# Ledger of designs, part 9: peptides against a protein of PDB entry 4Z63

Target 1, 334 residues: chain A of PDB entry 4Z63
Amino acid sequence: LCLGMNDLTGNIPEDLFHLKRLNLLGIQENRLSGSLSREIRNLSSLVRLDVSWNLFSGEIPDVFDELPQLKFFLGQTNGFIGGIPKSLANSPSLNLLNLRNNSLSGRLMLNCTAMIALNSLDLGTNRFNGRLPENLPDCKRLKNVNLARNTFHGQVPESFKNFESLSYFSLSNSSLANISSALGILQHCKNLTTLVLTLNFHGEALPDDSSLHFEKLKVLVVANCRLTGSMPRWLSSSNELQLLDLSWNRLTGAIPSWIGDFKALFYLDLSNNSFTGEIPKSLTKLESLTSRNISVNEPSPDFPFFMKRNESARALQYNQIFGFPPTIELGHNN

## One batch from the design tools (peptide; aimed at target 1 S172 F303)

Design b1_p10_6_s1 (made by RFdiffusion4, then SolubleMPNN; from b1_p10_6, 3 letters changed)
Fold by OpenDDE base, seed 2:
Order: C-alpha cells, then sequence, then structure tokens
Structure b1_p10_6_s1 (fold): chain B 334 residues (1-334), chain A 10 residues (1-10)
C-alpha cells in the first residue's frame, strides 16, 4: 500500500492493521499525526515501513519482534520521542533503519550481535546523549552510519578499529573530542570512503602524523572545528580523494603542491583559514576540473549532505556527493 | 563562506 506524497491527516485507520499479507506500507510525506499504533504488530508480512516526513509523535512501539520480515524502517522527519525500542534494537531482519530528524533521546543502545542484517543506520539529528556505542563494530554488515547532531560526548571508541564494514560515517556536530585519537582509530576502517566530522574537536590540533593512512578515502569533511595546524601530510596518500572541506578552521602554513595531484578531486574548500603563501600551480592541472567526463556512477552515503552558508539560513541539501559543483574555494585566507 | 555538514537544518 503506497499512499505517500499526499495531504493525508489524522491517524492511520485501525482496519489497515488487518492486512496480514501487506509487504509494503508507504505513507511518507503526509500530515499524519498521533502515535504510531502498536497494532503495526499485526502486519506480520511487512518488509518495508515508510512513515517518514509526517507529524507522528510519542514513542515508537516495541512490537518489532512480531515483524520478522521487516527489512526497511523509515521514520525520518517526525516527532518521535523516547529511545529505540528493544525489539527494534534486536531485529535480525532489519537492513535499514532511518530515524533521522526526530526527538529520540537517552543512551543509544543497539544489540549488534542480534542485528545481523543491518547495513544502514541513520540516527542523525536526534537527542541521544552519552557516548558512542562501543559495540557498533559488532554490526558486521553496517556500512552507512549517520550519528550527526547528537550529544555523544567523549572520544571515538577504540573498538572502531575493528569496524571493517564501515564505509560512510558522519559524526557532524556531536560534541566529539580528541581528533588525533579519532583519526588514529578510523584509519583502521579499511572500507572507509566518506568521513564527515564537521563541528567537533573545537580548537584542537589537526594531527600531522605520517603514520596515518586512509587508503580509500574519497570524501573528507572536517569543517568549522577551529582546528590548528597545517595541511596534514598523511592526506597526500589518499589517492582517491574527491571532496575535501577543511573550511572554517585555523589552519596555517602553505597549501602544499600535492593537493593538485589528486586525479579525482573536484571539490576543494580551504576557505576561512589562515593559509599563507602562493596558490599551488598544480591546482590548475586538476584532471577532474579539466575533463568534462566525470564518472558519477559511484556508491554514495545514504545520509544527506548539507551546505551551510550561514547559521541563520536554511542549508542546501545534497543527496549525492556529485551533486556538489566542481569547486576550488580558497577565500578568506591570509 | 559556506561549509559542508550532515545534519538537518533548524
Amino acid sequence: as target 1 above (334 residues)
Amino acid sequence: PSYITSFDPD
């Protein structure tokens, strides 16, 4: 049943929950309100539930143990409160969980040993507090993780050295500390291609440790952290780099010539730093900017990117990395 | 000047 993208209001009719053979319920992008009924437990054949972009409130019902076929739960952009229900946090069938942009709170706890099929987790823009869950690497298929805009105080857990499945990771604006430790840990994530750490590590030094290596890194965003230091030499070994945003920091020194050696780099923002010296001539030879044939058919994160122009303006949303225009931004430096 | 992030706007 697909009823998305309408102007439907009120609650879901109770009789809908009598549809025992229903595989897909899509009611996204409506004005549905109230609590999500516990009677969803009656939809025992449900594979996909999309209730995103509505006005749902209250706690998410703890009935997911009665939904053994559920692979996709999309509830982003609602007013859900409370925590992740125990049955949802233990779901062995769930592939994708998207509860971004809600009011979920408390400590984030997932039983990753039970969640054997989970490959995408989006819990960005919630009210989770405490620390990052140390057991996330136990979710052996977890590839896409957005935990941005939560209050995860402290450091990246040491256990994340073993997060082999991790490919796309966003922790923007999550009150994280110790960038040196974070990068030292995350470099062990062999499949990591996208790392977004904007608005963390306030005032720390960006490490320039030659022992750091991110082999498959394509997207690095560490903007607005007030980071000190210089362009990190270890980044020069990330040959697949496509997008780099280090804007709104306190980085100093010269922009190194190796920045122009990245064959796939199409977006570079080093603006609003304290860089000095000359613009490297190598930037004029970036192949990605001289060639019109950029392959855009690559896997991308499931979570959206946002370009913030100022704190008061609504950010522009980009669903794909290649949605960003080819850019070299070096403005507002010394 | 702008910057990239990955959280929903206010």
Scores: peptide ipSAE 0.487, ipTM 0.938, DockQ to the pose 0.857
OpenDDE base, seeds 1, 3, 4, 5: peptide ipSAE 0.470, 0.466, 0.466, 0.481; ipTM 0.930, 0.933, 0.930, 0.934; seeds 3, 4 fail the geometry check

Design b1_p10_6_s2 (made by RFdiffusion4, then SolubleMPNN; from b1_p10_6, 3 letters changed)
Fold by OpenDDE base, seed 4:
Structure b1_p10_6_s2 (fold): chain B 334 residues (1-334), chain A 10 residues (1-10)
Amino acid sequence: as target 1 above (334 residues)
Amino acid sequence: PSWVTSFDPD
């Protein structure tokens, strides 16, 4: 049953929960309000539940133990409060959980040893506090993780050295500290292609440890951190780099010539730093800017990327980084 | 800058 993208109001009719054979319930992008009924437990054949972009409130009902077929739960952009229900945090069937942009709070706790199928987790823009859950690497299929805009104080857990499945990771604006430790840990994530750490590590030094290596890194965004230091030499070994944003830091020194050696780099933002010297001529030789292969279909995270024309502008959504315009931003340096 | 990269829509 697909009723998304309408102007439906009120609650879900109770009789809808009598549909025992229902596999797909999509009621996203409406004005549905009130609590999400616990009677969803009656939809025993449910594979996909999409209630996103509504006005739902209250706690998410703890009924997911009665939904053994549920693979997809999308609840982003609602008013849900409380925590992740225990049955949801223990779901062995769930592949994707999206609860971005809610009012969920407390400590983030997932039973990753039980969540054997979880591959995508989007909990961005909530009110989770405490520490990052150390057991996330126990979610052996977890590839996409967005935990941005929560209040995870402290450091990236040491256990994340073992986060082999991790490919796309956003921790933007989550009050994290110790960038040296974070990068030192996350370099061990051998499948990591996308790393977003914007609005963390305020005033710290960007490490220039030549032993750091991110082999498969395609997207690195570490903007708005007031980071000190220079362009890190370790980054030059990330040969697959496609997008680099280090804007709005306090980075100094020259832009190194090796920045032009990245064959796939098509988006570079070093703006609003304190870089000096000449613009490397090697930037004029970036193959991606002269002959971009836009036909390349690469795996992307389940969470979209956004680009704003300015800080106050509405963000444009991009499902893939290849949708970004080829860009070199070097403005506002001195 | 002409564009601001964001991975946070909210």
Scores: peptide ipSAE 0.067, ipTM 0.794, DockQ to the pose 0.490
OpenDDE base, seeds 1, 2, 3, 5: peptide ipSAE 0.051, 0.437, 0.047, 0.035; ipTM 0.791, 0.928, 0.745, 0.745; seeds 2, 3, 5 fail the geometry check

Design b1_p10_6_s3 (made by RFdiffusion4, then SolubleMPNN; from b1_p10_6, 5 letters changed)
Fold by OpenDDE base, seed 4:
Structure b1_p10_6_s3 (fold): chain B 334 residues (1-334), chain A 10 residues (1-10)
Amino acid sequence: as target 1 above (334 residues)
Amino acid sequence: PSYVLSFDPD
């Protein structure tokens, strides 16, 4: 049953929960309000639940133990409060959980040992506090993680060295500290292709440790951190780099010539720093800018990327990194 | 103009 993108108001009719054979319930992009009914537990055949972009409030009902086939739960952009229900945090069937842009609070706790199928987790823009959950790497299939815009004080857990499944990771604007530790840990994530750490590590030094290596890194965004230091030499070994944003920092020194050696680099933002010297001539030889031979079939994250011109600007949605225009931004370095 | 890339539109 797909009723998304309408002007529906009120609550879900109770009789809808009698549809025991229902596999898909999509009621997204409406004006549905009130609490999400616990009677959703009666939808025992439910595979996909999309209640996103509504006016739902209250706590998410703790009924997911009665939904053994549920693979997809999309609840982004609602007014949900409280924590993740225990049955949801223990769901062995769930592949994707999206609860972005709610008012969920408390410590983030997931039973990753039980959540054996979880591939994608979006909990961005909530009110989670405390520390990042150390057991996230126990979610053995967890590939896509957005935890941006929460208040996770402290450092990236050491356990994330074992986060082998991690491919797409955003921790933007989450009050994180110790970038040296974070990069030192996350370099061990062998499948990590996309790393977004914007608006963290306030005033820290960007490490220039030559022992750091991100083999599969395609997207690195560490903007608006007031980071000091220079262009890190360790980044030159990330041969697959496609997008680099280090804008709005306090980076100094020259832009190194090796920045033009990246065969796939099509988006470079080093603006609003304190770089000096000449623009490397090697940037004019970037193959990605001269001949766009970008493979269209690269796996995209389940969650879109968003680009903002500034903190107050409306975000532009991009479903794929390749949707970004080829860009070199070197402005405002004086 | 500088852009900030994020997974979060909000």
Scores: peptide ipSAE 0.047, ipTM 0.749, DockQ to the pose 0.610
OpenDDE base, seeds 1, 2, 3, 5: peptide ipSAE 0.072, 0.039, 0.035, 0.040; ipTM 0.778, 0.739, 0.741, 0.754; seeds 1, 5 fail the geometry check

Design b1_p10_6_s4 (made by RFdiffusion4, then SolubleMPNN; from b1_p10_6, 4 letters changed)
Fold by OpenDDE base, seed 2:
Structure b1_p10_6_s4 (fold): chain B 334 residues (1-334), chain A 10 residues (1-10)
Amino acid sequence: as target 1 above (334 residues)
Amino acid sequence: PSYLTSFDPD
């Protein structure tokens, strides 16, 4: 049943929950309100539940143990409160969980040993507190993780050295500390291609440790951290780099010539730093900027990017990395 | 100047 993209109001009719053979329920992008009924437990054949972009409130019902076929749960942009229900946090069938932009709170706890099928997790823009869950690497298929805009105090857990499945990771604006430790840990994530760390590590030094290596890194965003230091030499070994944003920091020194050696780099933002010297001539030879044939058919994060111009302006949303125009931004430097 | 992030606007 697909009823998305309408102006439906009120609650879900109770009779809908009698549809025991229903595989897909899509009611996204409506004005549905009230609590999500516990009677969803009666939809025992449900594979996909999309209730995103509504006005749902209250706690998410703890009935997911009665939904053994559920692979996709999309509940982003609602008013859900409380925690992740125990049955949802233990779901062996769930592939994708998207609860971004809600009011979920408390400590984030997932039983990753039970969640054997989980490959995408979006919990960005919630009210989770405490520390990052150390057991996330136990989710052996977890590839896409957005935990941005939560209050995860402290450091990236040491256990994340073993997060082999991790490919796309966002921790933007999550009160993280110790960038040196974070990068030292995350470099062990062999499949990591996208790393977004904007609005963390306030005032720390960006490490320039030649021992750091991110082999498959394509997207690095570490903006608005007030980071000190210089362009990190270890980044020069990330030959697949496509997008780099280090804007709104306190980085100093010269922009190194190796920045122009990245064959796939099409988006570079070093604006609003304290860089000095000349613009490297190698930037004029970036193949990605001269060639019109950028291969758009690469895997991308499931979570959106947002371009913020100022704190008060509405951010522009980009669902794909290749949606960004080819850009070199070096403005507002010394 | 702008910057990139991955959280919803206010």
Scores: peptide ipSAE 0.454, ipTM 0.933, DockQ to the pose 0.853
OpenDDE base, seeds 1, 3, 4, 5: peptide ipSAE 0.423, 0.466, 0.459, 0.439; ipTM 0.922, 0.935, 0.934, 0.929; seeds 3, 4, 5 fail the geometry check

Design b1_p10_7 (made by RFdiffusion4)
Pose (drawn by RFdiffusion4):
Structure b1_p10_7 (pose): chain A 334 residues (1-334), chain P 10 residues (1-10)
Amino acid sequence: as target 1 above (334 residues)
Amino acid sequence: SEAPDNFLFS
């Protein structure tokens, strides 16, 4: 049953909850509102539930043991409150959970021993607080994690060294501390390709510790953290690097020669720092900016990227990394 | 409109 992208108003007629055989309900992008009824436990054949872009509110009903076939739950852009219900946090069948841009709050609690099919999680633009849940690496299939724009505090848990399935990790604007510990821990996640740390670690020093090694790293964004220190040389060992954004920090010193050695780099933003010295001549032999013989695969995280020119400008949206224009941005330095 | 995150700055 597909009703998406209309102008429908009111709540879901209770009539709908008699459909025991329905495996797909798309009501997304309407004006629907009210609470999402507890009678939804009666729809035991659901596989894909798309409630996104409506005006729903109240708690997400804790009925999800009654929906054992649920694989996709899309609730983004609604007014849902409370945390993740225990039944949803215990669902062994969920592949994907998108609750981004909701009014959700409290500690974030998932039973990752119980969620054996979870491979993608998007909780962005919510009010989840407390520490990042230490048990997240226990979701052995979780590849895509977007926790951006939340109210967490403290450090990245030590157990994140074991997050073997992690590919795309977006932590922007989440009030994270100790970038030193965050980078030392996260280097052990061998599948990490895209990492977004923007608006965390405010005023901290960028670790120069050269034992740090991110081998498969493709996209590194750590911006507007007002970080100090120099261009970190441990980054030169990430040969796959495609997009690097260190902008809006307090970084100093000269821009080193090795920045021109990244063969897949097509976008770099070092703007709005305290960089001095001349421009390194090696930026003229960047391979992805010269010939057409460098070819690589674009990273594919499940989240869009946003670009801001200044603090008051409306943002630009890029759904894919290769949507960024090939760019050298060195402005507002010394 | 979609709420922005995953910020980059210029």

Design b1_p10_7_s1 (made by RFdiffusion4, then SolubleMPNN; from b1_p10_7, 6 letters changed)
Fold by OpenDDE base, seed 3:
Structure b1_p10_7_s1 (fold): chain B 334 residues (1-334), chain A 10 residues (1-10)
Amino acid sequence: as target 1 above (334 residues)
Amino acid sequence: EEVPTNLMFR
């Protein structure tokens, strides 16, 4: 049953929960309100539940032990409060959990040992507090993780050295500290292609440790951290780099010539820093700016990106990396 | 409107 993208209001009719053979329930992008009924437990054949972009409130019901076939739960952009229900945090069937842009709170806890199928987790823009869950690497299929815009104080856990499945990771605006430790840990994530760390590490020095290596890094976004230092030499070894945003920091020195050696680099933002010297001539030879091969099937994060011209500007949403226009931004470095 | 999470700046 797909009723998304309408102007439906009120609650879900109780009789809907009598549909025992229902595999798909999509009621996203409506004006549905109230609590999400615990009677969803009656939908024992449910594979996909999409209640995103509504006005739901209250706690998410703890009934996911009665939904043994549930693979997809999308509840982003609602007013859900409380924590992740125990049955949801222990779901062996769940592949994707998206609860971005809610009011979920408390310590984030997932039983990763039980969540054997979880491959995508989006909990961005919630009210989770405490530390990052150290056991996330135990989710052996977890590839996409958005935990941005929560209050995860402290550092990236040491256990994340073992996060082999991690490919797309956003921790933007989560009050994280110690960028040197974070990068030192995350370099061990052999499948990491996308790393977003914007609005963390405030005023720290961007490490220039030549021993750091991110072999498969395609997207690095570390904007608006007030980072000091220079363009890091270790980044020059990330030969697959496609997008680099280090804007709105306090980086100094010259823009190195190796920045133009990235064959796939199509988006570069170094604006609003304190770079000096000449613009490298190599930037004019970036192959990606003259002949961009856009692969339609290229893996991308499940979470969206938002581009702002400035802190007060409206954000433009981009769902795909290649949705960004080819860009070289070097402005505001005087 | 969704609150921006993964911010990039120009």
Scores: peptide ipSAE 0.507, ipTM 0.951, DockQ to the pose 0.854
OpenDDE base, seeds 1, 2, 4, 5: peptide ipSAE 0.059, 0.036, 0.375, 0.054; ipTM 0.810, 0.759, 0.916, 0.741

Design b1_p10_7_s2 (made by RFdiffusion4, then SolubleMPNN; from b1_p10_7, 5 letters changed)
Fold by OpenDDE base, seed 4:
Structure b1_p10_7_s2 (fold): chain B 334 residues (1-334), chain A 10 residues (1-10)
Amino acid sequence: as target 1 above (334 residues)
Amino acid sequence: EEVPTNFMFR
């Protein structure tokens, strides 16, 4: 049953919960309000529940133990409060959980040993506090993680060295500290292709440790951290790099010639730093700027990116990395 | 409304 993208108001009719054979309930992009009924528990055949982009409030009902086939729960852009209910945090069937842009709070706790099927988690823009959950790597299939715009004070847990499934990771604007530790840990995530760390590590030094290595890194965004230092040599070994954004930092020194050796680099933003010297001629030889092969099926994060010209400007949303135009931004340097 | 994350600034 798909009723999304209408102007429906009120709450879900109780009779809807009599549909025992219902596999998909999509009521997204409406004006539905009130609490999400606990009677969802009666939809025992439910595989997909999409209640996103509504006006739901209250706590998410703790009834997911009665939904053994539920693979997808999308609740982003609502007014949900409280925590992730225990039954949801223990769901063995759930593949994707998206609760971005709610008012969920408290410590983030997931029973990752139970959540054996979880591959995508989006909890961005909530009110979670405390620290990043150390047991997140125990979610053995977890590939996509957005925890951006929460208040996870502290550092990336050491346990994330074991996060082998992690491919797409955003921790943007989450009050994180110690970029050296974070990079030192995350380099062990051998499947990591996308890393977003924007608006963290305020005023720290970007490490130039030659021992750092991100083999499969395609997208690195570490913008607006006021980072000091220079272009890190360790990055030159990330041969698959496609997008690099280090804008709005305090990086100094020259832009190194090896920046032009990236065969797939099509988006480079080093603007609003303190780089000096000449623009390396090797940048003019970037193959991706002369011949760009775009695959529609290219793996990408489940979370979108946003482009803003300034703080007051409306953000443009990009759902695919290759949606970005080929770009070299070197403006506002010395 | 969606509150954007993962900003790139220009």
Scores: peptide ipSAE 0.365, ipTM 0.909, DockQ to the pose 0.818
OpenDDE base, seeds 1, 2, 3, 5: peptide ipSAE 0.332, 0.288, 0.041, 0.036; ipTM 0.892, 0.882, 0.772, 0.754; seed 5 fails the geometry check

Design b1_p10_7_s3 (made by RFdiffusion4, then SolubleMPNN; from b1_p10_7, 7 letters changed)
Fold by OpenDDE base, seed 5:
Structure b1_p10_7_s3 (fold): chain B 334 residues (1-334), chain A 10 residues (1-10)
Amino acid sequence: as target 1 above (334 residues)
Amino acid sequence: EPVPTNLMFR
């Protein structure tokens, strides 16, 4: 049953939950309100539940133990409060959990040992507090992780050295500290292609440790951290780099010539730093900017990127990295 | 003045 993208109001009729053979319930992008009914438990054949972009409130019901076939739960952009229900945090069937842009709170806890199928987790823009869950690497299939805009004080856990499944990771604006430790840990994530750390590590030094290596890194965004230092030499070994945003930092020195050696680099933002010297001539030779034929058939993260062109501007949503225009931003360096 | 684009996840 797909009823998304309408102007439906009120509560979900309770009788709808009597549809025991229902595999897909999509009621997203409506004005549905109230609590999400516990009677969802009656939908024992449910594979996909999409209640996103509504006005739901209250706690998410703890009924997911009665939904053994549930693979997709989308509840982003609601008013849900409380934590992740225990049954949801233990779901062995769940592949994708999206609860972005809610009011979920408390310590983030997932039983990753039980969540054997979880491959995508979006909990961005919530009120989770405490530390990052150390056991996330136990989610052996977890590829996409958005935890941005929560309050995860402290450092990236050491256990994330073992996060081999991790490919797309955002921790933007999550009150993280110690960028040196974070990068030192995350370099061990062999499948990491996208790393977004914007609005963390305020005033720290960007490490220039040549021992750091991100082999498969395609997207690095570490903007608006007030980071000191220079263009990090370790980044030159990330030969697959496609997007680099280090804007709104306090980086100094020259823009190195190796920045033009990235064959796939199509988006570069180094603006609002203190870079000096000449613009590298190698930037004029970027194949990605000269050749229109780069079919970027690369997997995109399941979570959207948001580009804020101005501090005062509303962030624009980009569902794909490739939706970004080829860009070189070097403005406001002095 | 063009302010650089901060990529963030919302």
Scores: peptide ipSAE 0.069, ipTM 0.776, DockQ to the pose 0.158
OpenDDE base, seeds 1, 2, 3, 4: peptide ipSAE 0.034, 0.076, 0.076, 0.034; ipTM 0.750, 0.763, 0.767, 0.746; seeds 1, 2, 3, 4 fail the geometry check

Design b1_p10_8 (made by RFdiffusion4)
Pose (drawn by RFdiffusion4):
Structure b1_p10_8 (pose): chain A 334 residues (1-334), chain P 10 residues (1-10)
Amino acid sequence: as target 1 above (334 residues)
Amino acid sequence: SEAEENLLWS
């Protein structure tokens, strides 16, 4: 049953909850509102539930043991409150959970021993607080994690060294501490390709510790953290690097020669720092900016990227990394 | 409109 992208109002007629054989309900992008009824437990054949872009509120009903076939739950852009219900946190069948841009709050609690099919999680733009849940690496299939724009505090848990499935990790604007610990831990996630750390670690020093090694790293964004120190050389060992954004920090010293050695780099933003010295000549032989013989695969995280020119400008949206224009941005330095 | 996340700054 597909009703998406209309102008429907009111709540879901209780009539709908008699459909015990329905495996797909798309009501997304309407004006629907009210609470999402507990009677939804009666729809035991659901595989894909798309409630996104409506005006729903109240707690997400804790009925999800009654929906054992649920694989996709899409609730983004609603007014849902409370945390993740225990039954949803215990669902062994969920592949994907998108609750981004909701009014959700409290500690974030998932039973990752129980969620054996979870491979993608998007909780962005919510009010989840407390520490990042230490058990997240216990979701052995979780590849895509977007926790951006939340109310967490403290450090990245030590157990994140074991997050073997992690590919795309977006932590922007989440009040994270100790970038030194965050980078030392996260270097052990061997599948990490794209990492967004923007608006965390405010005023901290950027670790220059050269034992740090991110081998498969493709996209590194750590911006507007007001970080100090120099261009970290440990980054030169990430040969796959495609997009690097260190902008809006307090970084100093010269821009080193090895920045021109990234063969797949098509976008770099070092703008709005304290960089001095001349421009390194090696930026003239960047391979992805010269010939057509460098070819690589674009990273594919499940989240869009946003770009801001200044603090008051409306943002630009890029659904894919290769949507960024090939750019050298060195402005507002010394 | 969609909420802003994963911010890059110029």

Design b1_p10_8_s1 (made by RFdiffusion4, then SolubleMPNN; from b1_p10_8, 7 letters changed)
Fold by OpenDDE base, seed 3:
Structure b1_p10_8_s1 (fold): chain B 334 residues (1-334), chain A 10 residues (1-10)
Amino acid sequence: as target 1 above (334 residues)
Amino acid sequence: EEAVINEIFR
């Protein structure tokens, strides 16, 4: 049953929960309100539940033990409060959980040992507090993780050295500290292609450790951290780099010529720093800016990016990396 | 300093 993208209001009719053979319930992008009924437990054949972009409130019901076939739960952009229900945090069937942009709170706890199928987790823009869950690497299929805009204090856990499945990771604006430790840990994530660390590490030095290596890194976003230092030499070894945003930091020195050697680099933002010297001539020879081969099937994060060029501007949402226009931003480096 | 190119907004 697909009823998304309408102007439906009120609650879900209780009779809908009598549809025991229902595999897909999509009621996203409506004006549905109230609590999400615990009677969803009656939908025992449910594979996909999409209640995203509504006005739901209250706690998410703890009924996911009665939904043994549930693979997809999308509840982003609602008013859900409380924590992740125990049955949801222990779901062996769940592949994707998206609860971004809610009011979920408390300590983030997932039983990764039980969540054997979880491959995508989006909990961005919630009210989770405490430390990052150290056991996330135990989710052996977890590839996409958005935990941005929560209050995860402290550092990236050492256990994340073992996060082999991790490919797309956003921790933007989560009150994290110690960028040197974070990068030192995350370099061990052999499948890491996208790393977003914006609005963390405030005033720290961007490490220039030549021993750091991110072989598969395609997207690096570390904007608005007030980072000091220079363009890090270790980044020059990330030959697959496609997008680099280091804007709104306090980086100094010259823009190195090796930045023009990235064959796939189509988006570069170094604006609002303190770079000096000449613009490298190699930037004018970036192949990706003259002949960008956009692969439609290229793996991309499940979480969206948002662009806001000024304080008064509306944020632009980009769901795909290649949705960004080819860009070189070097402004405001005086 | 509120301008960022790549951020996850609320």
Scores: peptide ipSAE 0.134, ipTM 0.788, DockQ to the pose 0.183
OpenDDE base, seeds 1, 2, 4, 5: peptide ipSAE 0.163, 0.043, 0.124, 0.169; ipTM 0.831, 0.760, 0.812, 0.826; seeds 1, 5 fail the geometry check

